# Peptides against a protein of PDB entry 6GMG, part 79

Target 1, 331 residues: chain A of PDB entry 6GMG
Amino acid sequence: DSDDRVTPPAEPLDRMPDPYRPSYGRAETVVNNYIRKWQQVYSHRDGRKQQMTEEQREWLSYGCVGVTWVNSGQYPTNRLAFASFDEDRFKNELKNGRPRSGETRAEFEGRVAKESFDEEKGFQRAREVASVMNRALENAHDESAYLDNLKKELANGNDALRNEDARSPFYSALRNTPSFKERNGGNHDPSRMKAVIYSKHFWSGQDRSSSADKRKYGDPDAFRPAPGTGLVDMSRDRNIPRSPTSPGEGFVNFDYGWFGAQTEADADKTVWTHGNHYHAPNGSLGAMHVYESKFRNWSEGYSDFDRGAYVITFIPKSWNTAPDKVKQGWP

## One batch from the design tools (peptide)

Design b1_p23_2_s3 (made by RFdiffusion4, then SolubleMPNN; from b1_p23_2, 13 letters changed)
Fold by OpenDDE base, seed 5:
Structure b1_p23_2_s3 (fold): chain B 331 residues (1-331), chain A 23 residues (1-23)
Amino acid sequence: as target 1 above (331 residues)
Amino acid sequence: SAEQNAKNAELINKYGQEAAEKA
């Protein structure tokens, strides 16, 4: 029950983490130990370590979303999302492919759609856009300057994002970031902000007015990226899980993974931080665990999800929640 | 919801166990 969620206790600022344990190719630890690591590595504001506040610990206690929440400084809105979808592959497989033995047509179409998404290309697109945004931010001291720089960068690269409406999440993302407006954050100065990335896994078949088959096996047409831009309309994502295909089957609503602003060029070497469930040390679920996974382990996802989006948001450069290099585990 | 987060944990455990069994 949601009522079993507990805020992890404070950890002394100088307390070093215990070693992480290997877990299926990822590094794993209990949430309290992650707090210790976070304080040593990610807590820095203007170069000074900070104890994780009660509010931050409360955010973290929500599980997978909590990791992204505490590091981004806001609950994920998922408005600026990117993916990569191979339309030609999808059409070809639908035309020339056949359902597997025992697979329904709807199940086949859902699977083919899922397989037509490329997580690596989606991630690459998000990184590309984040890089463009960071260049636009670098010397911009007001939002107008940022937007002008952004448009120039996009024009120089002949990027289709240059044609987006001014009201698009692409252009509005910065001004809609709370930390941008905070005195101790961006203070309305774009040059104090940097673009960061997180990922969300979710289910495509969320439309309650759609067929039961789409809710069970996926909606092949849902949450596709726009051609050229890679933008995904996330407005229909309501955190609705996949519908059961058999009695007693249950699926989770989402998973979140924090990447931040790592500079590692090899996607396979990037580290993604995520949690398993809300912290319930005295409940049936037990204590929350935090995982640091390589991209391969993160992008694999679960059968609960048929979509992966890579989302851009912003944090103050003074925060160290998104360092250039992330080391997996401890020590 | 808390229940949804719980289900996520169960899935992670499930896949983790499966991975361990395959290793």
Scores: peptide ipSAE 0.025, ipTM 0.660, DockQ to the pose 0.044
Fold by OpenDDE base, seed 1:
Parts: C-alpha cells; sequence; structure tokens
Structure b1_p23_2_s3 (fold): chain B 331 residues (1-331), chain A 23 residues (1-23)
C-alpha cells in the first residue's frame, strides 16, 4: 500500500558505498547504498559533490520512476518518446503465421505486435535525435537560436522531424523543462543544457472502452511510432496495468530505466539504472533496491509490458547525473 | 498533478516481487 512508503534517511556526503551484489546479470543494491553511490558519482553540481536532499530522497523512494526522477530533476512526462515498429514484419506474421497451441487469436495478434517492436532501433533513434539536439544546443544562447539550429540540422539530415508542428513535444520539450529556466540550471541558456534519455515499459491495452481481449493480451494498434519520425503519442498512457488473464493474476503498472547521456556506441554495453518498487522497509514489500542493468537485461522487460519507449528530456550540463561513462556496480 | 504523479509512481516490478518472495 502507498501508505507504507518511507523516505530513505540522509547519508553522510563522504560515506562510501558497500559493494553491489550480482543479481540475474545485473548489479543490485539497497536504496540507501545507491544514495551513497549517487553522492560519490552523480551528485556533482559544477564539479562539487552534493548530499542528496530530502526532496530528492523522497522522489527516489517511489521506485523505478524515482531513479529517473532524481536523475532528470523532474517527474517523467514522457512527451518526447520514440520507438521502432516493423510494419512489414507485423503484417507478414499476421498473414502467414499462426497462433501457438492454446493461444487465442487475440493473444497471437498481441504477441506479434509486441515482437514487431525493436527496442534497439528505438533506442538508436532516440540517441540519434538526442545527438541532433545536442548539436543544436551547443552554441545557442536563447531558445530561438536553438530552434533555428535544430531546424537546420534536421534539414541537412532530411529528417521527418523537420515537419513537426512548432507546438509539438519535439520543439517544446526544452522550454517545458523546469531546470532550463532555473538560475542554477540552464538559466534560459540552451547551451547550458544537454539532452538525456530514459526508457519506459508499459501496457498497450489501457483503453477501458476497448475489448477485454485487448486489455488482457495487448492492443496491436496502440502506441505505435509515427512513420519517419519515430514519435510515439504517449497521451493515452495512464499507467493502467495489464488486465489479469486468470484469477489471482496481477500485473505492475510500468517500469522506468535511466540511461542519461552515455557515449558508449555499442548498445549492449550501455548501463540502465532502475528500481524494483517504492521504499517500504517496514512493509511487506521491504526496502527498495536499485539495479544497474546492461541493455539486454533492461530491454528484455517483463510480460507485464508490451511497449517500450525511449524518451528524451534535458538536464543542465553542470549536473553529473548523466555522465559519458557509467560503471556498473561498486566498486 | 504532483499528487496524481505520486500515486501513479507506486511501482512494484517483477524483480521486486521476486526478491520479496525469496526473502
Amino acid sequence: as target 1 above (331 residues)
Amino acid sequence: SAEQNAKNAELINKYGQEAAEKA
């Protein structure tokens, strides 16, 4: 129950983390130990370590979304989301494939749709766009200059994003970032900001007015990326979990993974940071744990989810929550 | 709203559940 959530206590600034433990090919630790690591590695503002504030600890306590929240500086809005969907594969499999033994038609279609998403290509698209944005930010000292640079970059690459409306999340994302406007953040200077990436896993069958089959097995038509741009309309994502297919079955609402701005070119070598659940040390769920996973471990997801989105947001360059290199575990 | 976000932020993922079951 939400009432069991507790804000982790403060950790001394100079307290070193305990060693992480391996867990299913991941590095795992309790939330308080992650706070220690975060203070040593990610807390830096203008090169100086900072103690995680009470507010930040409270954000973190919310679980997987809390990891993204504390590192991005805002609750995820998921407005600028990307994915990759193979329409030809989907159509061909529906036409030429068949349900597995015991699989209904609705289950088959939902599964085929899920399998037609490519997590690696979705991630790559987000990285491509983030790179374009970072180039546009580099020497822009006002939003107008940033937008002009962005349009030029897109034109040079013949990118379909150049045709997006000025009010699109693509063009409005920077101005809608609180840290961009903060005096100690961007201070309205785009060149002080950088693009960062996180990922969300969620369920496609969230429409309560749709068929029960779509809620149980997925909506094959929901949350597909727009052709050319790769943009996903996330407006209909209301954190509704998958409907149970059998009595007593339950599914979780979402998962979030933090990537930041790693420069590792090999997707398989990138590290994703995420949490298991909200912090409830005195409750049935227990203490929150934080995981640092390789891309394969992250992108595998769970049966609870049939969609993965890769979302771009912005943080000040003075923050070290998105370093070029992320080391898995401790030490 | 922040309150709605807080309510929606209560996640229990599979690893969390598995860990709890193993403990």
Scores: peptide ipSAE 0.031, ipTM 0.685, DockQ to the pose 0.061; fails the geometry check
Fold by OpenDDE base, seed 3:
Structure b1_p23_2_s3 (fold): chain B 331 residues (1-331), chain A 23 residues (1-23)
Amino acid sequence: as target 1 above (331 residues)
Amino acid sequence: SAEQNAKNAELINKYGQEAAEKA
């Protein structure tokens, strides 16, 4: 019950973390210990280590989304999302493939659609776009300069994003970032900001007006990336979980993973930070745990979800919540 | 809204369930 959520207590600024434990190929720890790590590694503002504030601890306490929230500085809006979908594979499998024994047609189509998404290519697209944005930010001291730089970069690369509307999430994302406007953040100076990435797993069959089969087995046509740009329209994502296919079955609404701005070229070596549930140390769910997963473990997801999106947002360069190198676990 | 965000954020994810089942 949401009523059991507790804000983790403050940790002394100089308290070192306890060792993380391995968990199914991931590094795992309790939320309080993650706070300790966060204070040592990620808390720095203008090069100075900071204690995680009560507000930040409260954000973190919300679970998987809390990890992304505390590190990005805002609740995820998911507006600038990317994915990769292999349309040829999808069409071919639908045409030539067959449902498995006991699999319904709707279940088959939903599964084939899920399998037609390429998480690695989706992630790479987001990284590519983030790199373009970072180049555009680097020497831009006002939003107009940033936008001009973006258009130039996109034109040079013949990127379809150059055709997006000025009001699109792609061009409006920076101005809509609270930390960009903050005096101690970007202070309206794009060159003080950098692009960062997180990922969301969610269910495609969220349309209440659609068939029950789509809600149970997925909507093959929902949340596909636009050709050329890779942009996913996330406006229809309302955090509605998959519908049960059998009595007693239940699914989770979403999962969030924080990547930040790691420079590791090998996607498989990148580290994704996420949480299991809201912090309820005195409740049935227990204490929140934080996981640091490699890309393979993150991108695998669960049957609860048939979509993965890679989202770009911005943070001040003065924050160390998105370092170029992330080490899994502790020490 | 902030309230809606809070409500959605307080829902568990699969990792939480997995951890509980395997503990």
Scores: peptide ipSAE 0.031, ipTM 0.685, DockQ to the pose 0.075
Fold by OpenDDE base, seed 2:
Structure b1_p23_2_s3 (fold): chain B 331 residues (1-331), chain A 23 residues (1-23)
Amino acid sequence: as target 1 above (331 residues)
Amino acid sequence: SAEQNAKNAELINKYGQEAAEKA
């Protein structure tokens, strides 16, 4: 199956996209048409349109992760991830709730855990942190200045992140961003960078040493955010899909959605860009399609996944892959 | 690894499955 992946061909720089079509409340198009839109809207480096390079087209061809990859400039590492979990709701439902008819205890516990996550609050937490980071970046011309600014901002907001270790993903995220070090990127100048957000949907029951029930129905204790900070330890995420619950059933490994740095205050109006599968125009899967979804459509997810994380990374301000406003579809 | 990432990235997601089911 992997042998069928093809890199989409180059599109002329000035070629305008064809109209997107609605699909399940989303705007949908084929990958080559997304490349056209990307070149017109998101390709700008220092204010100049760029043709999507062969390397970028190759990244994009990998599907949902490819959209985040091409726009962030790096393969997602997912190290700085946030979520929101209602512990009281979880405990109360486990104590007072009962499995549905035909639902196993493990299935019940997994479902209750999934339902105890709040996608909107998780997203808002990531946006809050990204805003703090952006303020810390704005006038910092070296990493030390950035870190000092960040600590001050966190202290002013009485944010629990101020207590994180200096080696934590939170404080190391900028220095670990390749584009920060690039001459044509940040050039080691924090003030040239901005925080951006993407989301990952994945399965909690990835521990191969755990019970089969956890692999099938979820691990209620896995990938919970730390209290106060909202940080999720993603170290155990190995892109392992949900185990089948019946013969012939199969689940996918992950989904990625690109948000960037939209300034829309209403979460429900934000646009998330994602793909369906790797590009295989001559294979059974067919051409890759790109979707632009509203938050409701994105955050709904699928039964394949019981966790959603909202991840912060950085891109150069000179890139236009994360504009303040994203329009759904075309035109 | 980059290779592992590539392999993981080549797996289809739910949107692809839905499209296949409707075709």
Scores: peptide ipSAE 0.030, ipTM 0.685, DockQ to the pose 0.076; fails the geometry check

Design b1_p23_2_s4 (made by RFdiffusion4, then SolubleMPNN; from b1_p23_2, 10 letters changed)
Fold by OpenDDE base, seed 4:
Structure b1_p23_2_s4 (fold): chain B 331 residues (1-331), chain A 23 residues (1-23)
Amino acid sequence: as target 1 above (331 residues)
Amino acid sequence: SAAENAARAALINKAGQEAAAKA
């Protein structure tokens, strides 16, 4: 129960991390040890190490979402989300494919929809857009200049995002970022900000008015990216888990993975940081663990989820929570 | 609210379970 959640204690700023545990392509550690690593590697503001504050430790204690929260500086809103869906593959498999032995029609359709998403292409789209945004930010000293630059970049690339409304999450994302407005953050100067990426895994069958089959096996039509832009409408994501298919079965509501702004061109070599559950050292769940996974391990997800989205937000360039290079584990 | 906190407190140890299954 959420009532067992505890805020991890403060760690001395100079305390070095213990070695991470390698596990099948991932590096794992307890949350307290991640705080030590975070202070040594990611805590820097204007080049100076910082102790993780009580507020940041509290954010982190929420588990997978806490890792993204502490590194992005805000609770994920998921408004600017991207994915890739192969419509032709989906249609072809539905037409020519058959349910497996013991698989219901609804289960078959849900599975085919899940398999029609391409996580790598979705991630690449988000990186492409983040790159365009970063170019638009580079020489812009006010929001108007940023928006003008962004429109020019999109026009030059003939990108469908140029047709988005001015109130779209795409154009409003920067102004809606708290750290952009902070004196020690962006201070309303776009050139002080950079685009960063995180990922969310979630369930498609969240509509309570839909059939029980969609809630159990997925909604094939839900949370698809718009053609051309790759934007996913996340407004219907209410953190509702998959419905049980058998008595005693239970699913979790979401997973979050932090990427930041790594420059590694090979997607398979990128590192994703995520947590297992909220920190409950005295409860049944136990202490929170933090994982640093390669893209392959992250993108595989779990049976709890049939959708993945790659989300863009912004942080100040003075923060080191999204460095160009991320090393997996410790040392 | 407790409900919001519960909604934010998500994932059960799926990564650990996967590791245990592969070991």
Scores: peptide ipSAE 0.030, ipTM 0.685, DockQ to the pose 0.058
Fold by OpenDDE base, seed 3:
Structure b1_p23_2_s4 (fold): chain B 331 residues (1-331), chain A 23 residues (1-23)
Amino acid sequence: as target 1 above (331 residues)
Amino acid sequence: SAAENAARAALINKAGQEAAAKA
């Protein structure tokens, strides 16, 4: 019940965090302690440390999506999403593979589809595109200049994204970012903005008109990236969880992981920040915990999800919510 | 695992989506 959600209290600006706890290769802490870390490390606006506002604490209290929300400055729209899918692997496994003992045909097909996504290649594609965007943002003082730069960069790289419609999420993402228009944000100056990345895990079998098997075991054809661009149409993602396969089984609707703009070239060394659930210290779920995971731990996901997408959005360069280097845990 | 169970417990953020849509 969302009714037991509580906004974490304010933390003094100069309060240092307590040590994080190791948890299955991740660093873990309670949400209040993450607020302390956030204020010390990520809160800076124009080089000045800030206390997390009540609004930001409220956003954070929503769990995994709250971590992405507070750091990106907006609720995730997921419009500019990338993934990588190995079509040849999928076809070959369907043709030559066999269901496991006790596995239904639908379960087999759903599993093979899930396994045909390459999380690392999907992440790398998003990073590649973010880099192109960042180059296009550089020295662009209006949206027209940004778009012209972007088209030139894409043409130089022979990137299929150059063929996207001007109204596509790819070209419209910047103008649709609230912080771009804010006086204390981008102030309509692209050169004041930078591209950032977060990831969403979700279920493919969300179509209510589809078979029960697709809702239970996945839709092998859903949420595939477009060839050449890697773009995923997220319009059909309605945060519908996987359907139970047995009585008493329940699945969650999504997971979000914040990456930001880390410059670490080795994907395996990148840090992903996410939450477990909404903050309910007096409820059955308990206090919200925040995790800082390496890419391997993040990309493994859960059985609740059979899709991963890597999403690009923008934040002002004056914000420190997406630094070049992220340290896992505390100290 | 206990960690998976903790992570699975309530990533449901319907209320947050509604709040964001009203903002």
Scores: peptide ipSAE 0.030, ipTM 0.655, DockQ to the pose 0.266
Fold by OpenDDE base, seed 1:
Structure b1_p23_2_s4 (fold): chain B 331 residues (1-331), chain A 23 residues (1-23)
Amino acid sequence: as target 1 above (331 residues)
Amino acid sequence: SAAENAARAALINKAGQEAAAKA
């Protein structure tokens, strides 16, 4: 199948965005107009506006993952992922709850598992950890100093992450960030970096060796956070979509939402930026659209997904792709 | 919901899109 994906054309640096349109409580625009906004608001390197490069436009053209890619500076690896799961709620609902009319046992268990995840608590955990990391980064001029600071912060908070292996994604995340090593990025100086957050929605029932019911209705035991840390093992996420429950039904493989480093304390007021699909203006899918959603609209997700993870990565402080305040839409 | 249906129609990501992005 010919990849109908097209790289959006360059936009002049001085081109102002057209107004966004409302779409179910979120702001929506076509990808080319998002590029215009991005150049005006998010493109700054060391305080100077930049035209989105051809490479960045190509990354963006991949859809929802493209929005996270262009703003984080790297393709999402999803290695440092957090979630919150209420084990007591899950057990109680399985024991005392009943399938709805027409709901199979497998569908009931999958639904109960999905509902036992708390998106807000998962997001708050990621923010908590990002805050700890940012404190550890602030005055650290080498990786050793950063790691020492991080361990001290975790010890002071009695955080279970202090017990993670030195090779874990938690401790290795900074050194594995390309922009940390770049001369115009971190230049191996942790104090030049900051922690940022994005989210991934995906399907739990991805194991091909599992039952068809798990692939259709979810695997209740898959992608649960570790107790105490909140870390999710993402190694088994292979971007396999939910299996159809009826003929002709199809599901999407994933969704990505960019949060960055907003300081808004109220989760419900935070803005999440995401795309619908890869840019195919001459294809059946059409042009890519970009959405700026409030947390409620983002965290609701779709029936395509039964898991949400909140992932931490790092960007240089000199980048403006993760500002303290994000305004929804334009103007 | 109408919102979910509209969004799902908009969120069609092809399988292998990530593989292409990683290559």
Scores: peptide ipSAE 0.027, ipTM 0.646, DockQ to the pose 0.224; fails the geometry check
Fold by OpenDDE base, seed 2:
Structure b1_p23_2_s4 (fold): chain B 331 residues (1-331), chain A 23 residues (1-23)
Amino acid sequence: as target 1 above (331 residues)
Amino acid sequence: SAAENAARAALINKAGQEAAAKA
């Protein structure tokens, strides 16, 4: 099936995008047209517009993950992930709630767990942490200065992240970012970097040693955030899709949405960019499409997924893949 | 829903994932 993937052709640097199409409250376009938009809006390095390279087009061709990949500059590692989970709601509903008609106990528990996640609060937490990181990056010219600033910021806010181990994904995220080390990127200067956010939707029931019911209906205990920090242990995410509940049913592995570093304070007005599938214009799947969704449309997700995480990574400030303002669609 | 089904048809990421993970 991967054999049908095609790298989209190069687009002339000055080619303007065609108008996007509305799709269920989203703006939609074919991948080639997104490349045109990307070159006009997001391609800038040090203020200079760039043609999307063959490598970047290849990354993009992988679908939803490709959108995040091309904009972040690296394949998503998902190590620094945040979510919000209402434990009291979960416990109360399990105790006092009842399965719906025809719903098994496992289905009920999985659904209650899914509904106990608050996507907006999870996103808010990631934005809060990204803001703290950005303040810590400011005027820090080496990693030590960044880490010291970060600890001070966290202490001032009485944030539980201050208690994380020095080797945790939280403190190691910057040093583990390839673009931080690149000469034309961060050049080992934290002040040249900024925190950015993307989101991943995935399935909780990925443990093959668990019950079939957990694989079909979710694992209520999996991928919960730590209460104090909001950090999610993503180490068990192996991109395993939901198990079919009926013959012929199939689920997808994941979805990725790119937010970047938008400054819009209203979560509902933020724009999330994502793709449908790998680019296969001559195959059964067809051409890849790119969607620009509002937060509501993004956070609703699909029945394929029962978890959402908001992930922080870093890009050079010289890149324009994460502008302060993102417009939905074109024009 | 019809919208969700349309979206599912769009989200076939399986084939690309294996290749991307190796990169």
Scores: peptide ipSAE 0.029, ipTM 0.644, DockQ to the pose 0.262; fails the geometry check

